Peptides against a protein of PDB entry 5YCA. Designs and how they scored, part 36

Target 1, 132 residues: chain A of PDB entry 5YCA
Amino acid sequence: RSLPAERNPLYKDDTLDHTPLIPKCRAQVIEFPDGPATFVRLKCTNPESKVPHFLMRMAKDSSISATSMFRSAFPKATQEEEDLEMRWIRDNLNPIEDKRVAGLWVPPADALALAKDYSMTPFINALLEASS

## One batch from the design tools (peptide; aimed at target 1 F39 R41 K99 R100)

Design b2_p23_4_s2 (made by RFdiffusion4, then SolubleMPNN; from b2_p23_4, 12 letters changed)
Fold by OpenDDE base, seed 4:
Structure b2_p23_4_s2 (fold): chain B 132 residues (1-132), chain A 23 residues (1-23)
Amino acid sequence: as target 1 above (132 residues)
Amino acid sequence: SAAAARAAEEAARKAAQERLLSD
């Protein structure tokens, strides 16, 4: 696969300690037709453009939105590049099937694999460890 | 419907991009 060339400078260092990010996470309850579900969010602001994105985790099973990860990591990606990456994820990882949610969601281990590829490991670790 | 649920979740995610919720 071919990842976009330009990456969010927020993710310049994949080796940073994640623990300071844990208390920055926030829980949100979202209502669905079959009942409420809790999500955990982490605000990630591009230090250059000042554009924020929120990384998203389902609290119950810790599934992570790969779509949100990609869009945060690659702010200038084309739709074609996103589609290619999402197809790669479907073919090589273990995305969940949940009709209630938009985008492509993956289990924790897959999220961490993607985080390594996108250089955002501290942020995903924090998101996974945060309380809900 | 599932489509409506997805739309609602997407709207909630969009709203969440603006600011963090208070604890």
Scores: peptide ipSAE 0.060, ipTM 0.672, DockQ to the pose 0.203
OpenDDE base, seeds 1, 2, 3, 5: peptide ipSAE 0.056, 0.052, 0.059, 0.054; ipTM 0.668, 0.659, 0.666, 0.674; seed 2 fails the geometry check

Design b2_p23_4_s3 (made by RFdiffusion4, then SolubleMPNN; from b2_p23_4, 14 letters changed)
Fold by OpenDDE base, seed 5:
Structure b2_p23_4_s3 (fold): chain B 132 residues (1-132), chain A 23 residues (1-23)
Amino acid sequence: as target 1 above (132 residues)
Amino acid sequence: MEKELEEAIEKERKEAQKKLLSD
């Protein structure tokens, strides 16, 4: 597969300590027809554009939105590039189907694999370790 | 129901942007 050429400069160093990011995560309760569900979010601001994107984790099973990761990592990606990557994830990883939420969600191990590809490992580690 | 999470995320994004602009 081919990932977009331009990456968010926030992710220039994949080896940074993730622990300072843990307290920046926030729990968020979302109301659904079948009841409330808690998510954990981490605000990731592009240092050049100043546009924030939120990485998202389901608190219950630690599933992470691959879509949010991709959009944060590649803010100038086309819809075609996103669709191509999401198809790759479906074919090669273990995405979770949830009718309540948009985007493609993956288990923690897959999220960490994607994080390596997108150079955002510290952020995903922090998101996974944060309290809910 | 699928739009609920997206709407919540967008709300948070807007609030974050307002905070940035207020600095």
Scores: peptide ipSAE 0.060, ipTM 0.617, DockQ to the pose 0.073
OpenDDE base, seeds 1, 2, 3, 4: peptide ipSAE 0.036, 0.023, 0.025, 0.031; ipTM 0.590, 0.571, 0.571, 0.591

Design b2_p23_4_s4 (made by RFdiffusion4, then SolubleMPNN; from b2_p23_4, 17 letters changed)
Fold by OpenDDE base, seed 3:
Structure b2_p23_4_s4 (fold): chain B 132 residues (1-132), chain A 23 residues (1-23)
Amino acid sequence: as target 1 above (132 residues)
Amino acid sequence: MEKEREEEIKKLREEAQKKLLSD
């Protein structure tokens, strides 16, 4: 695979302590046709463009949106680049099927693998440790 | 108006984010 060349400068340092990010996470209940579900979200703002993206975790099984991760990490990525990465995830990781949500969602271990590739480890660790 | 367009773009971004959680 080939990841986009430019990465969100928010993720310039993958070695930062994640614990200060934990209290920045927020739980949100979303209503679906089959009932409510709780998500945990972390607002990530590109320090240059000031454009925010929300990293998302399903509270119950800790699945994380890989799509949100990719879009946050690579703000100038083309649709082709995103499609290529999502195909790679399907072929190499363990995405979860959930008809209620859009995008590609992965379990915690896979999310951390992606986080390493995208230089987002502190943010994903915080998202996983936050209370719901 | 520049501000009006900026708000429109903000709304579109929020809607796009919501679509990641719901079809």
Scores: peptide ipSAE 0.031, ipTM 0.534, DockQ to the pose 0.044
OpenDDE base, seeds 1, 2, 4, 5: peptide ipSAE 0.029, 0.029, 0.030, 0.028; ipTM 0.531, 0.546, 0.523, 0.552

Design b2_p23_5 (made by RFdiffusion4)
Pose (drawn by RFdiffusion4):
Structure b2_p23_5 (pose): chain A 132 residues (1-132), chain P 23 residues (1-23)
Amino acid sequence: as target 1 above (132 residues)
Amino acid sequence: EEEAEEEEEEELEEAQEEMYAES
């Protein structure tokens, strides 16, 4: 599939061990109407533009926001490119919708498949292994 | 019922804003 032409330089090496990234993750409880949910997040900063994005994980089922991954991976992604990619995820992987949080959320195996596509493997590995 | 649904949507928006905000 086509993907945005440019990638976040933070992701120029998919093979680095992820041990140092785990302690950078944070668990956070967020209140919703029914009620609290726990998330794990990793702040990822583009080393060139310095623009940050959060990678998100739901602690209950370890679902990863594919939307959060895409937006961190491709700085100049158009809305059309994002729509195309979310459609591809729905058609080829196993996402879930949660009434409470927007975006496409995928199980760990699907998150890792996308991480390889986006060259984000060490970061998703760290997000998945972090304490909740 | 419509007002309760609107309030629930506002709370969900605010919770999501908090989720993606830097602490």

Design b2_p23_5_s1 (made by RFdiffusion4, then SolubleMPNN; from b2_p23_5, 12 letters changed)
Fold by OpenDDE base, seed 4:
Structure b2_p23_5_s1 (fold): chain B 132 residues (1-132), chain A 23 residues (1-23)
Amino acid sequence: as target 1 above (132 residues)
Amino acid sequence: DEEEERRREEEIERAQEKLLSEE
């Protein structure tokens, strides 16, 4: 696969300590037809454009939105590039199926694999360790 | 412009909320 050429400068260093990001995460309860569910979100702001993106985790099973990761990592990606990556994820990783939510969601191990590819490891570690 | 940036952030937030719910 081919990832977009330009990446969010927020993710220039994949080796940073993730612990300062943990308290920046926020839990949110959302009501669904079959009952409430808790999500954890982390606001990630592009230091140059100042545009924020929220990384999202389902609290219960720790599934993470790959779509949110991609959009945050590659702010200038085309829809075609996103579609290509989402198809790659579907074919090579283990995305979950949840009719309640949009986008493509993956389990923690897959999220960390993507984080390595997108240079987002500290942010995904923080998102996974945050309380809900 | 700060006002425009605020509106953009709100729009982004609303769009991302759709990733948490398809309702």
Scores: peptide ipSAE 0.092, ipTM 0.694, DockQ to the pose 0.058
OpenDDE base, seeds 1, 2, 3, 5: peptide ipSAE 0.030, 0.073, 0.091, 0.073; ipTM 0.642, 0.677, 0.693, 0.679; seed 5 fails the geometry check

Design b2_p23_5_s2 (made by RFdiffusion4, then SolubleMPNN; from b2_p23_5, 15 letters changed)
Fold by OpenDDE base, seed 3:
Parts: structure tokens; C-alpha cells; sequence
Structure b2_p23_5_s2 (fold): chain B 132 residues (1-132), chain A 23 residues (1-23)
């Protein structure tokens, strides 16, 4: 597969220590028709555009939004490029089924695999270790 | 305020997570 050419400068170094990011994560409860669910979010700001985006984890099963990862990593990606990547994830990883949430969500191991591809490993490690 | 900023960020994150926007 091919990923978008331009990547968020926030993710220049995939080898940085993730522990300072853990206390920056925040838990929140979101209401759905079938009841409340807890999520953990991590604010990631593109240093060039100054536009913030949140990486998202479901507290219950630690699933992470692959869509949020992709959009944060590749801020200039087209919808077509996103669609192609999401199809690749469906074909090669193990996304969950949840009709309540937007985008594609994957288990922790798959999230870390994507993090390596997107150069986001410290951020995903922090998101996974944060309390809910 | 801190409370207002938290509320703003919660709204953004909630919008990212939910499939359908609230009325």
C-alpha cells in the first residue's frame, strides 16, 4: 500500500519516550442511545497549522480509532487516500464492529502496528497506558 | 476558564467519536 506523502511534523521522531504524554491524556464519558461509554483522548496539535486533533481510545476494550490516527498523521490526505487505507486495515488487520462510533477502530496490537507505519508509537503507547 | 476549555475539548472529542451529530 501507499501512504500520503506529507506527514504531520509532530511525528518526526518515533523513538521518543512516551511517558511524558501519559498525564496529558483525559478520560470522558460519552452518551449513546444504549448507554454511556468511557473514552480516553490525547490532544495532538500540528505545529505548522496549529490545528488540534484527538487520538481516541475506548476504555472498555482499549480499542483505538484508526481513523483518528490517520487524520492526525496525514492532515493533507484526500478522502480517497483515507478510504484506501481503511480498506487495507479491514483486509489485513482486525478492526472491531461497533455501530455507535464513527470511523474504524482496532485492538491495541493493531493500533501499535499502525503507529509504527505512521510514526506515532510514543503517542499510542501513552494513550494505551493512561487511566480511564 | 479551565472549565470552559475542558468543555470545548470534550465537545470536539465527542464529535470525533460519534457517528451522527447531535441536534
Amino acid sequence: as target 1 above (132 residues)
Amino acid sequence: SAAEEEARQQQIAEAQAKLYAEE
Scores: peptide ipSAE 0.635, ipTM 0.893, DockQ to the pose 0.051
OpenDDE base, seeds 1, 2, 4, 5: peptide ipSAE 0.633, 0.632, 0.632, 0.627; ipTM 0.891, 0.891, 0.892, 0.891

Design b2_p23_5_s3 (made by RFdiffusion4, then SolubleMPNN; from b2_p23_5, 13 letters changed)
Fold by OpenDDE base, seed 1:
Structure b2_p23_5_s3 (fold): chain B 132 residues (1-132), chain A 23 residues (1-23)
Amino acid sequence: as target 1 above (132 residues)
Amino acid sequence: SEEEEKRREELIKEAQEKLLSEE
């Protein structure tokens, strides 16, 4: 598949130690019609544009928003490029269905696979290891 | 600072509205 050409410079080094990012994660309980659910968030700021994005994890099953990853990694991507990638994820990975949330969410193993593709491994490791 | 914390909370809210809303 083809990914967008320009990537967030925040992710220029996929080999960094993830442990310093763990305490930067934050958990929040959100009320839904079927009950409360906890989400873990990690703020990721593009060092050039200063635009922040939040990586998102469902605390209970550790599902991660592939949409949040893509939008953070590729800030200049078109809607068409995002649609193509989300379709690829649906066809090749194991996204979960959750009608309560927007975007496409994937289990931890798939998130790490995407992280490798997007050069976000330290950030996804930190997000997965953070307490909730 | 108080201003920084307020802005952080707003950004979190915005992110959640985009990614945690029913489609």
Scores: peptide ipSAE 0.038, ipTM 0.591, DockQ to the pose 0.044
OpenDDE base, seeds 2, 3, 4, 5: peptide ipSAE 0.037, 0.038, 0.037, 0.035; ipTM 0.587, 0.586, 0.589, 0.631

Design b2_p23_5_s4 (made by RFdiffusion4, then SolubleMPNN; from b2_p23_5, 13 letters changed)
Fold by OpenDDE base, seed 3:
Structure b2_p23_5_s4 (fold): chain B 132 residues (1-132), chain A 23 residues (1-23)
Amino acid sequence: as target 1 above (132 residues)
Amino acid sequence: SEEEEREREKLIEEAQKKLLSEE
């Protein structure tokens, strides 16, 4: 597959200690027709553009939004590039089927695989370890 | 302005929240 050429400089170092990021995560309860669900969010700000993106985790099953990861990692990506990556994820990983939520969500192991590809490992580890 | 930036951030946050619901 072909990932976008430009990556968010926030993710220049995949070897950072993730523990300082854990307390930066925030839980959010969202009401759905079938009841409330808790999500964990991590605000990630591009240090150059100052544009924030929120990485998203479902608290219940720890599913991570691959869409949020991609958009944060590749802020200049085209829709076509996103579509290509999402198709790759669908074909090669194990996305979760949840009709309540938008975007493509993946289990923790897949999220960490993507994190390695996107150089986001510390951020995804923190998101996964944060309390809900 | 700072106010405009805060408003933009809010809009981005709201857009991100759409990832939590298809509605």
Scores: peptide ipSAE 0.071, ipTM 0.651, DockQ to the pose 0.044
OpenDDE base, seeds 1, 2, 4, 5: peptide ipSAE 0.068, 0.070, 0.069, 0.041; ipTM 0.650, 0.647, 0.647, 0.633

Design b2_p23_6 (made by RFdiffusion4)
Pose (drawn by RFdiffusion4):
Structure b2_p23_6 (pose): chain A 132 residues (1-132), chain P 23 residues (1-23)
Amino acid sequence: as target 1 above (132 residues)
Amino acid sequence: LATLEAELADLEAQLAAMEQLNE
């Protein structure tokens, strides 16, 4: 599948061990109407533009926001490119919708498949292993 | 009208949670 032409330089090496990234993750309780949910997040900063994005994980089922991954991976992505990629995820992987949080959320195996596509493996590995 | 108001309340709660997650 086509993907945005440019990638976040933070992700220039998919093979680095992830041990140092785990302590950079944070668990956070967020209140919703019914009520609290726990997330794990990792702040990822583009080393060139210095623009940050959060990678998100829901602690209950370890679902990963594929939307968050995409937005962090491709700095100049158009809305059309994002729409195409979310359609591809729906058609080829196993996402979930949560009424409470927007975006496409995928199980760990699907998140790792996408991480390979986006060259984000060490970061998703760290997000998945971090304490909740 | 009641359905639209419930959907608006859900969107507002979601937006508030998303703001916290982006802080």

Design b2_p23_6_s1 (made by RFdiffusion4, then SolubleMPNN; from b2_p23_6, 14 letters changed)
Fold by OpenDDE base, seed 4:
Structure b2_p23_6_s1 (fold): chain B 132 residues (1-132), chain A 23 residues (1-23)
Amino acid sequence: as target 1 above (132 residues)
Amino acid sequence: AEAAERAAAAEAARQAAMEQLES
């Protein structure tokens, strides 16, 4: 697969300690037709553009939004590039099926695999370790 | 400000309308 050429400079170093990011995470209850569900979110701001994106985890099963990861990592990606990556994820990883939520969500191991590809490992580790 | 951030974050997860946010 071909990932977008330009990556968010926030993710220039995949080897940083993730622990300082853990207290940056926030729990959020979101209401759905069948009841509330808790998510954990991490605000990630592009240091150049100053545009924030939120990485999202389902508190209960630790599924993570691959869509949120991609959009944070690749600020200038085209819709076609996003669609191509989401298709790759469907074909090669193990996304969950949950029609309550938007985007493509993956289990923790897959999220960490994507994090390696996107150079986001500290951020995903923090998101996974944060309490809800 | 916090409400705006919650709304923005919910967009990444929600199929339902933003009016259903807890706060």
Scores: peptide ipSAE 0.141, ipTM 0.725, DockQ to the pose 0.104
OpenDDE base, seeds 1, 2, 3, 5: peptide ipSAE 0.130, 0.078, 0.134, 0.116; ipTM 0.706, 0.662, 0.695, 0.715

Design b2_p23_6_s2 (made by RFdiffusion4, then SolubleMPNN; from b2_p23_6, 13 letters changed)
Fold by OpenDDE base, seed 1:
Structure b2_p23_6_s2 (fold): chain B 132 residues (1-132), chain A 23 residues (1-23)
Amino acid sequence: as target 1 above (132 residues)
Amino acid sequence: AAAAAAAAAAEAARAAAMAQLEE
């Protein structure tokens, strides 16, 4: 696979302490056709462009949106690059099929593997540890 | 009023989060 060359400068240091990010997470209930579900979100603002992206976790099973991770990490990615990465995830990791939500969702271990690749480990650790 | 504004902001953030996934 080929990840985009330019990464969000928010993720310049993958070794930072994640604990200060935990209180920044927010839990919210979202209604779906089959009933409500709680999500945890973390607002991540690109310090250069000032454009925010929300990292998303399903509270119940801690599934995380790989799509949200990719879009936050690679603000200048082409659609082709995103499609390639999503196919790689589908072929190499263990994505969860959930028709209720858009994007590709992965279990915690896979999310942390992606976080390492995208240099956003502190943010994913915080998102996983936040209460719901 | 402050509480109402905070609630509205939270809903806007939720909507933005979901919209980003729909793109």
Scores: peptide ipSAE 0.064, ipTM 0.653, DockQ to the pose 0.042
OpenDDE base, seeds 2, 3, 4, 5: peptide ipSAE 0.063, 0.057, 0.057, 0.059; ipTM 0.656, 0.649, 0.666, 0.663

Design b2_p23_6_s3 (made by RFdiffusion4, then SolubleMPNN; from b2_p23_6, 14 letters changed)
Fold by OpenDDE base, seed 3:
Structure b2_p23_6_s3 (fold): chain B 132 residues (1-132), chain A 23 residues (1-23)
Amino acid sequence: as target 1 above (132 residues)
Amino acid sequence: MEEEERRAAEEAARAAAMAQLEE
């Protein structure tokens, strides 16, 4: 597959220690028609544009939003490039179906595989280890 | 200001989780 050429400079070093990021995560309860669900979020700000994105985890099953990862990693990606990557994820990984939430969500192992591809490993490790 | 930022972040996160995407 082909990923967008320009990546968020926040993710220039994939080898950094993730532990300082753990306390930066925040839990949030969201109400749905069938009841409340808890999410864990990590704010990621592009150091050049100053635009923040939130990486997200479902507390219950630790599913991670691949869509949020992609949008944070590739700030200048087209909608077509995003669609192609999401199709690749559907075809090659194990996405979770949840009609309550937007975007494509994947289990922890798949999230870490994507994190390696997007150079986001410290951020995804922190998100997975944070309490809810 | 911290509380205002928190509220804005929560709203943004909710929108990100629930907004429909086109494919």
Scores: peptide ipSAE 0.087, ipTM 0.661, DockQ to the pose 0.044
OpenDDE base, seeds 1, 2, 4, 5: peptide ipSAE 0.065, 0.065, 0.065, 0.071; ipTM 0.633, 0.639, 0.632, 0.651

Design b2_p23_6_s4 (made by RFdiffusion4, then SolubleMPNN; from b2_p23_6, 14 letters changed)
Fold by OpenDDE base, seed 4:
Structure b2_p23_6_s4 (fold): chain B 132 residues (1-132), chain A 23 residues (1-23)
Amino acid sequence: as target 1 above (132 residues)
Amino acid sequence: MEREEEERRLEEARARAMAQLEE
């Protein structure tokens, strides 16, 4: 696979302490046809463009939206680049099957693997440790 | 207060759009 050339400057240092990010996470109940489900989100703002993206976690099983990660990490990525990465995830990781949610969601271990690739480990650690 | 409430509503709406499938 080939990741996009330009990465969000927010993720310039993958080794930063994640604990200050934990209280920045927010829980939210979202309604679905089969009932409500709780999610945890973390607002991630590109320091140059000032454009925010929200990283998303399902509270119940801690699944994380790989789509949200990719879009936050690579703000100038094309749809083709996103499709290529999502296909790679399907072929190499263990995405969950949930017909209720949009995008591609992965378990915590896979999310952390992607976080290494995208240089956003502190943000994913914080998202995983936040209370719901 | 009104600005903060509006921002919260917008963020919640954006999160719903991220998580939910389109109709």
Scores: peptide ipSAE 0.392, ipTM 0.827, DockQ to the pose 0.042
OpenDDE base, seeds 1, 2, 3, 5: peptide ipSAE 0.388, 0.377, 0.380, 0.376; ipTM 0.827, 0.824, 0.823, 0.823

Design b2_p23_7 (made by RFdiffusion4)
Pose (drawn by RFdiffusion4):
Structure b2_p23_7 (pose): chain A 132 residues (1-132), chain P 23 residues (1-23)
Amino acid sequence: as target 1 above (132 residues)
Amino acid sequence: DPMLEALLAGDFERLSELAHERE
């Protein structure tokens, strides 16, 4: 499939061990109407533009926001490109919708498949292994 | 999506407000 032409330079090496990234993750409890949910997040900063994005994980089922991955991976992505990619995820992977949180959320195996596509493997590995 | 933006910005107070308003 086509993907945005440019990638976040933070992701220029998909093979680095992830051990140092785990302690950079944070668990956070967020209140919703019914009620609290726990997330794990990793702040990822583009080393050139210095624009940060969070990678998100739901602690209950270890679902990963594919939307958060895409937005971190592709700095100049158009809305059309994002829509195309979310459609591809729905058609080819196994996402879930959560009434409470927007975006496409995928199980760990699907998150890792996308991580390879986006060259984000060490970061998703760290997010998945971090304490909740 | 304002809830998505609030979530990804780490504005959990604003996210909670938006979730309660919606419900």

Design b2_p23_7_s1 (made by RFdiffusion4, then SolubleMPNN; from b2_p23_7, 9 letters changed)
Fold by OpenDDE base, seed 3:
Structure b2_p23_7_s1 (fold): chain B 132 residues (1-132), chain A 23 residues (1-23)
Amino acid sequence: as target 1 above (132 residues)
Amino acid sequence: DPILDALLSGDFERYAALLRERA
């Protein structure tokens, strides 16, 4: 596959310690007719554009929004590039099936695989380790 | 996608509302 050429400078160093990011995560409880569900979010601000994006995790099964990862990692990506990557994810990883949410969501192991590809490992580790 | 847009932008009240509507 071919990932977009330009990456968010926030993710320039994939080896940084993730622990300082953990307390920056926030939980949101969403009330559904059949009960509450918790999502955990991490604000990621592009240091150049100053545009924030939120990475998201479902607290219960730790599924991570792959789409949010991609959008944050590649701020100048075209829709075609996103579509290509999402297809790759469907073909090569194990996105979950959840009709409630939008975009692709992947289990923790897949999220970490994507994080490596997108140079987002500290952020995804933090998101996964954050309490809900 | 309004749900995704709400998620990414941090409009979490809107995100929640849209998710409830979809469920």
Scores: peptide ipSAE 0.507, ipTM 0.905, DockQ to the pose 0.650
OpenDDE base, seeds 1, 2, 4, 5: peptide ipSAE 0.439, 0.370, 0.499, 0.498; ipTM 0.886, 0.852, 0.903, 0.902

Design b2_p23_7_s2 (made by RFdiffusion4, then SolubleMPNN; from b2_p23_7, 10 letters changed)
Fold by OpenDDE base, seed 2:
Structure b2_p23_7_s2 (fold): chain B 132 residues (1-132), chain A 23 residues (1-23)
Amino acid sequence: as target 1 above (132 residues)
Amino acid sequence: DEILEALMNGDFEKFSELLYKRA
């Protein structure tokens, strides 16, 4: 597959210690038609553009939004590039289907695989370790 | 998708609201 050429400079170093990011995560209960569910979010701000995106985890099963990862990692990506990557994820990883939430969500192991591809490992580790 | 945009922007109130509207 081909990932977008330009990556968010926030993710220039995939080897950084993730622990300082853990307390930056926030848990929030969201009401859905079928009941409440807790999400954990991590605000990720592009240091150049100053545009933030939130990485998202469903607290209960630690599913992570691959869409949020992609959009944060590749701020200048086209819709076509996103569609291509989401298709690749569907074909090669193990995304879950949850009709309550938009985007493509993947289990922790897949999220970490994507994190390596997107150079986001510290951020995904922090998101996974954060309390809910 | 407005719901996805709300989620990505951390607007959980709008996120929830849109979900209820869709349901």
Scores: peptide ipSAE 0.193, ipTM 0.755, DockQ to the pose 0.898
OpenDDE base, seeds 1, 3, 4, 5: peptide ipSAE 0.118, 0.054, 0.066, 0.115; ipTM 0.679, 0.655, 0.667, 0.678

Design b2_p23_7_s3 (made by RFdiffusion4, then SolubleMPNN; from b2_p23_7, 12 letters changed)
Fold by OpenDDE base, seed 5:
Structure b2_p23_7_s3 (fold): chain B 132 residues (1-132), chain A 23 residues (1-23)
Amino acid sequence: as target 1 above (132 residues)
Amino acid sequence: DPILEALESGRFDEYTRLLKERA
């Protein structure tokens, strides 16, 4: 697979301590027809463009939005590049099926694998460890 | 996808609203 050439400068150092990011996470309860579900979000702001993006975790099973990770990591990616990556995830990882949410979501282990590829490990670690 | 666009733009209230309407 070929990842986009330009990466969000927020993720220039994949080795930073994630602990300071944990209290930045926020829980959000969403009411669905079949009952409430809690999500955990982490606001990630591109330091150059100042454009924010939210990383998202479903609190119950810790599934994380791979689509959101990709778009945050590669803000100038084309739709074709995204489609290619999402197909790769479907073919090589273990995405979940959930009618309530948009985009492609993956289990924690897969999210950490993607985080390594996208150089955003501290952010995914913080998102996974945050309270809900 | 307007749901993903809301999330990417940091418009979380709109994201939440659209998710509820979709479900």
Scores: peptide ipSAE 0.472, ipTM 0.892, DockQ to the pose 0.456
OpenDDE base, seeds 1, 2, 3, 4: peptide ipSAE 0.353, 0.334, 0.412, 0.442; ipTM 0.847, 0.839, 0.870, 0.880

Design b2_p23_7_s4 (made by RFdiffusion4, then SolubleMPNN; from b2_p23_7, 12 letters changed)
Fold by OpenDDE base, seed 5:
Structure b2_p23_7_s4 (fold): chain B 132 residues (1-132), chain A 23 residues (1-23)
Amino acid sequence: as target 1 above (132 residues)
Amino acid sequence: DEILDLLLSGDYEGLSALLYARA
């Protein structure tokens, strides 16, 4: 596969310590038709454009939105590039199917694999370790 | 529920904007 050429400069260094990001995560209880569910979010602001994106985790099973990761990492990606990556994820990883939410959600191990590809490892580690 | 609506529609940019405003 080929990832978009331009990446969010927030993710220029994949080796940073993730622990300072943990207390920056926030939990949100959302009411769904079949009951409440908690999500954990981490604000990720592009230091150049100042546009924020939120990385999203389902608190209970720690599923993480690959869509949120991709859109944060590649803010100038085309729809075709996103579609290609999402198809790759479906074919190569283990995305979950949750009809309550849109986007492609993946388990923690897959999220960390994507994080390595997108240079987002500190952010995903923090998101996974945050309390809910 | 506006957050739920955005999650259902897949409008992650809108969701991020909404959450940013509430943060």
Scores: peptide ipSAE 0.233, ipTM 0.800, DockQ to the pose 0.087
OpenDDE base, seeds 1, 2, 3, 4: peptide ipSAE 0.209, 0.078, 0.208, 0.192; ipTM 0.781, 0.654, 0.778, 0.770

Design b2_p23_8 (made by RFdiffusion4)
Pose (drawn by RFdiffusion4):
Structure b2_p23_8 (pose): chain A 132 residues (1-132), chain P 23 residues (1-23)
Amino acid sequence: as target 1 above (132 residues)
Amino acid sequence: AEAEAEAEEAEANAEAEEELYAD
């Protein structure tokens, strides 16, 4: 599949061990109407533009926001490119919708498949292994 | 009344999401 032409330089090496990234993750409880949910997040900063994005994980089922991954991976992505990629995820992987949080959320295996596509493997590995 | 409760739930969710993606 086509992907946005440019990638976040933070992701120039998919093979680095992820041990140092785990402690950078944080668990956070967020209140919703029914009620609290726990998330794990990793703040990822583009080393060139310095623009940050959060990678998100739901602690209950370890679902990863594919939307958050995509937005971190491709700085100049158009809305059309994002729409195309979310359609591809729906058609080829196993996402879930949560009424409470927007975006496409995928199980760990699907998140790792996308991480390989986006060259984000060490970061998703760290997000998945972090304490909740 | 049902429509107002749904609007209030949507607003709470939007606020929780803003918190989720904040520093």

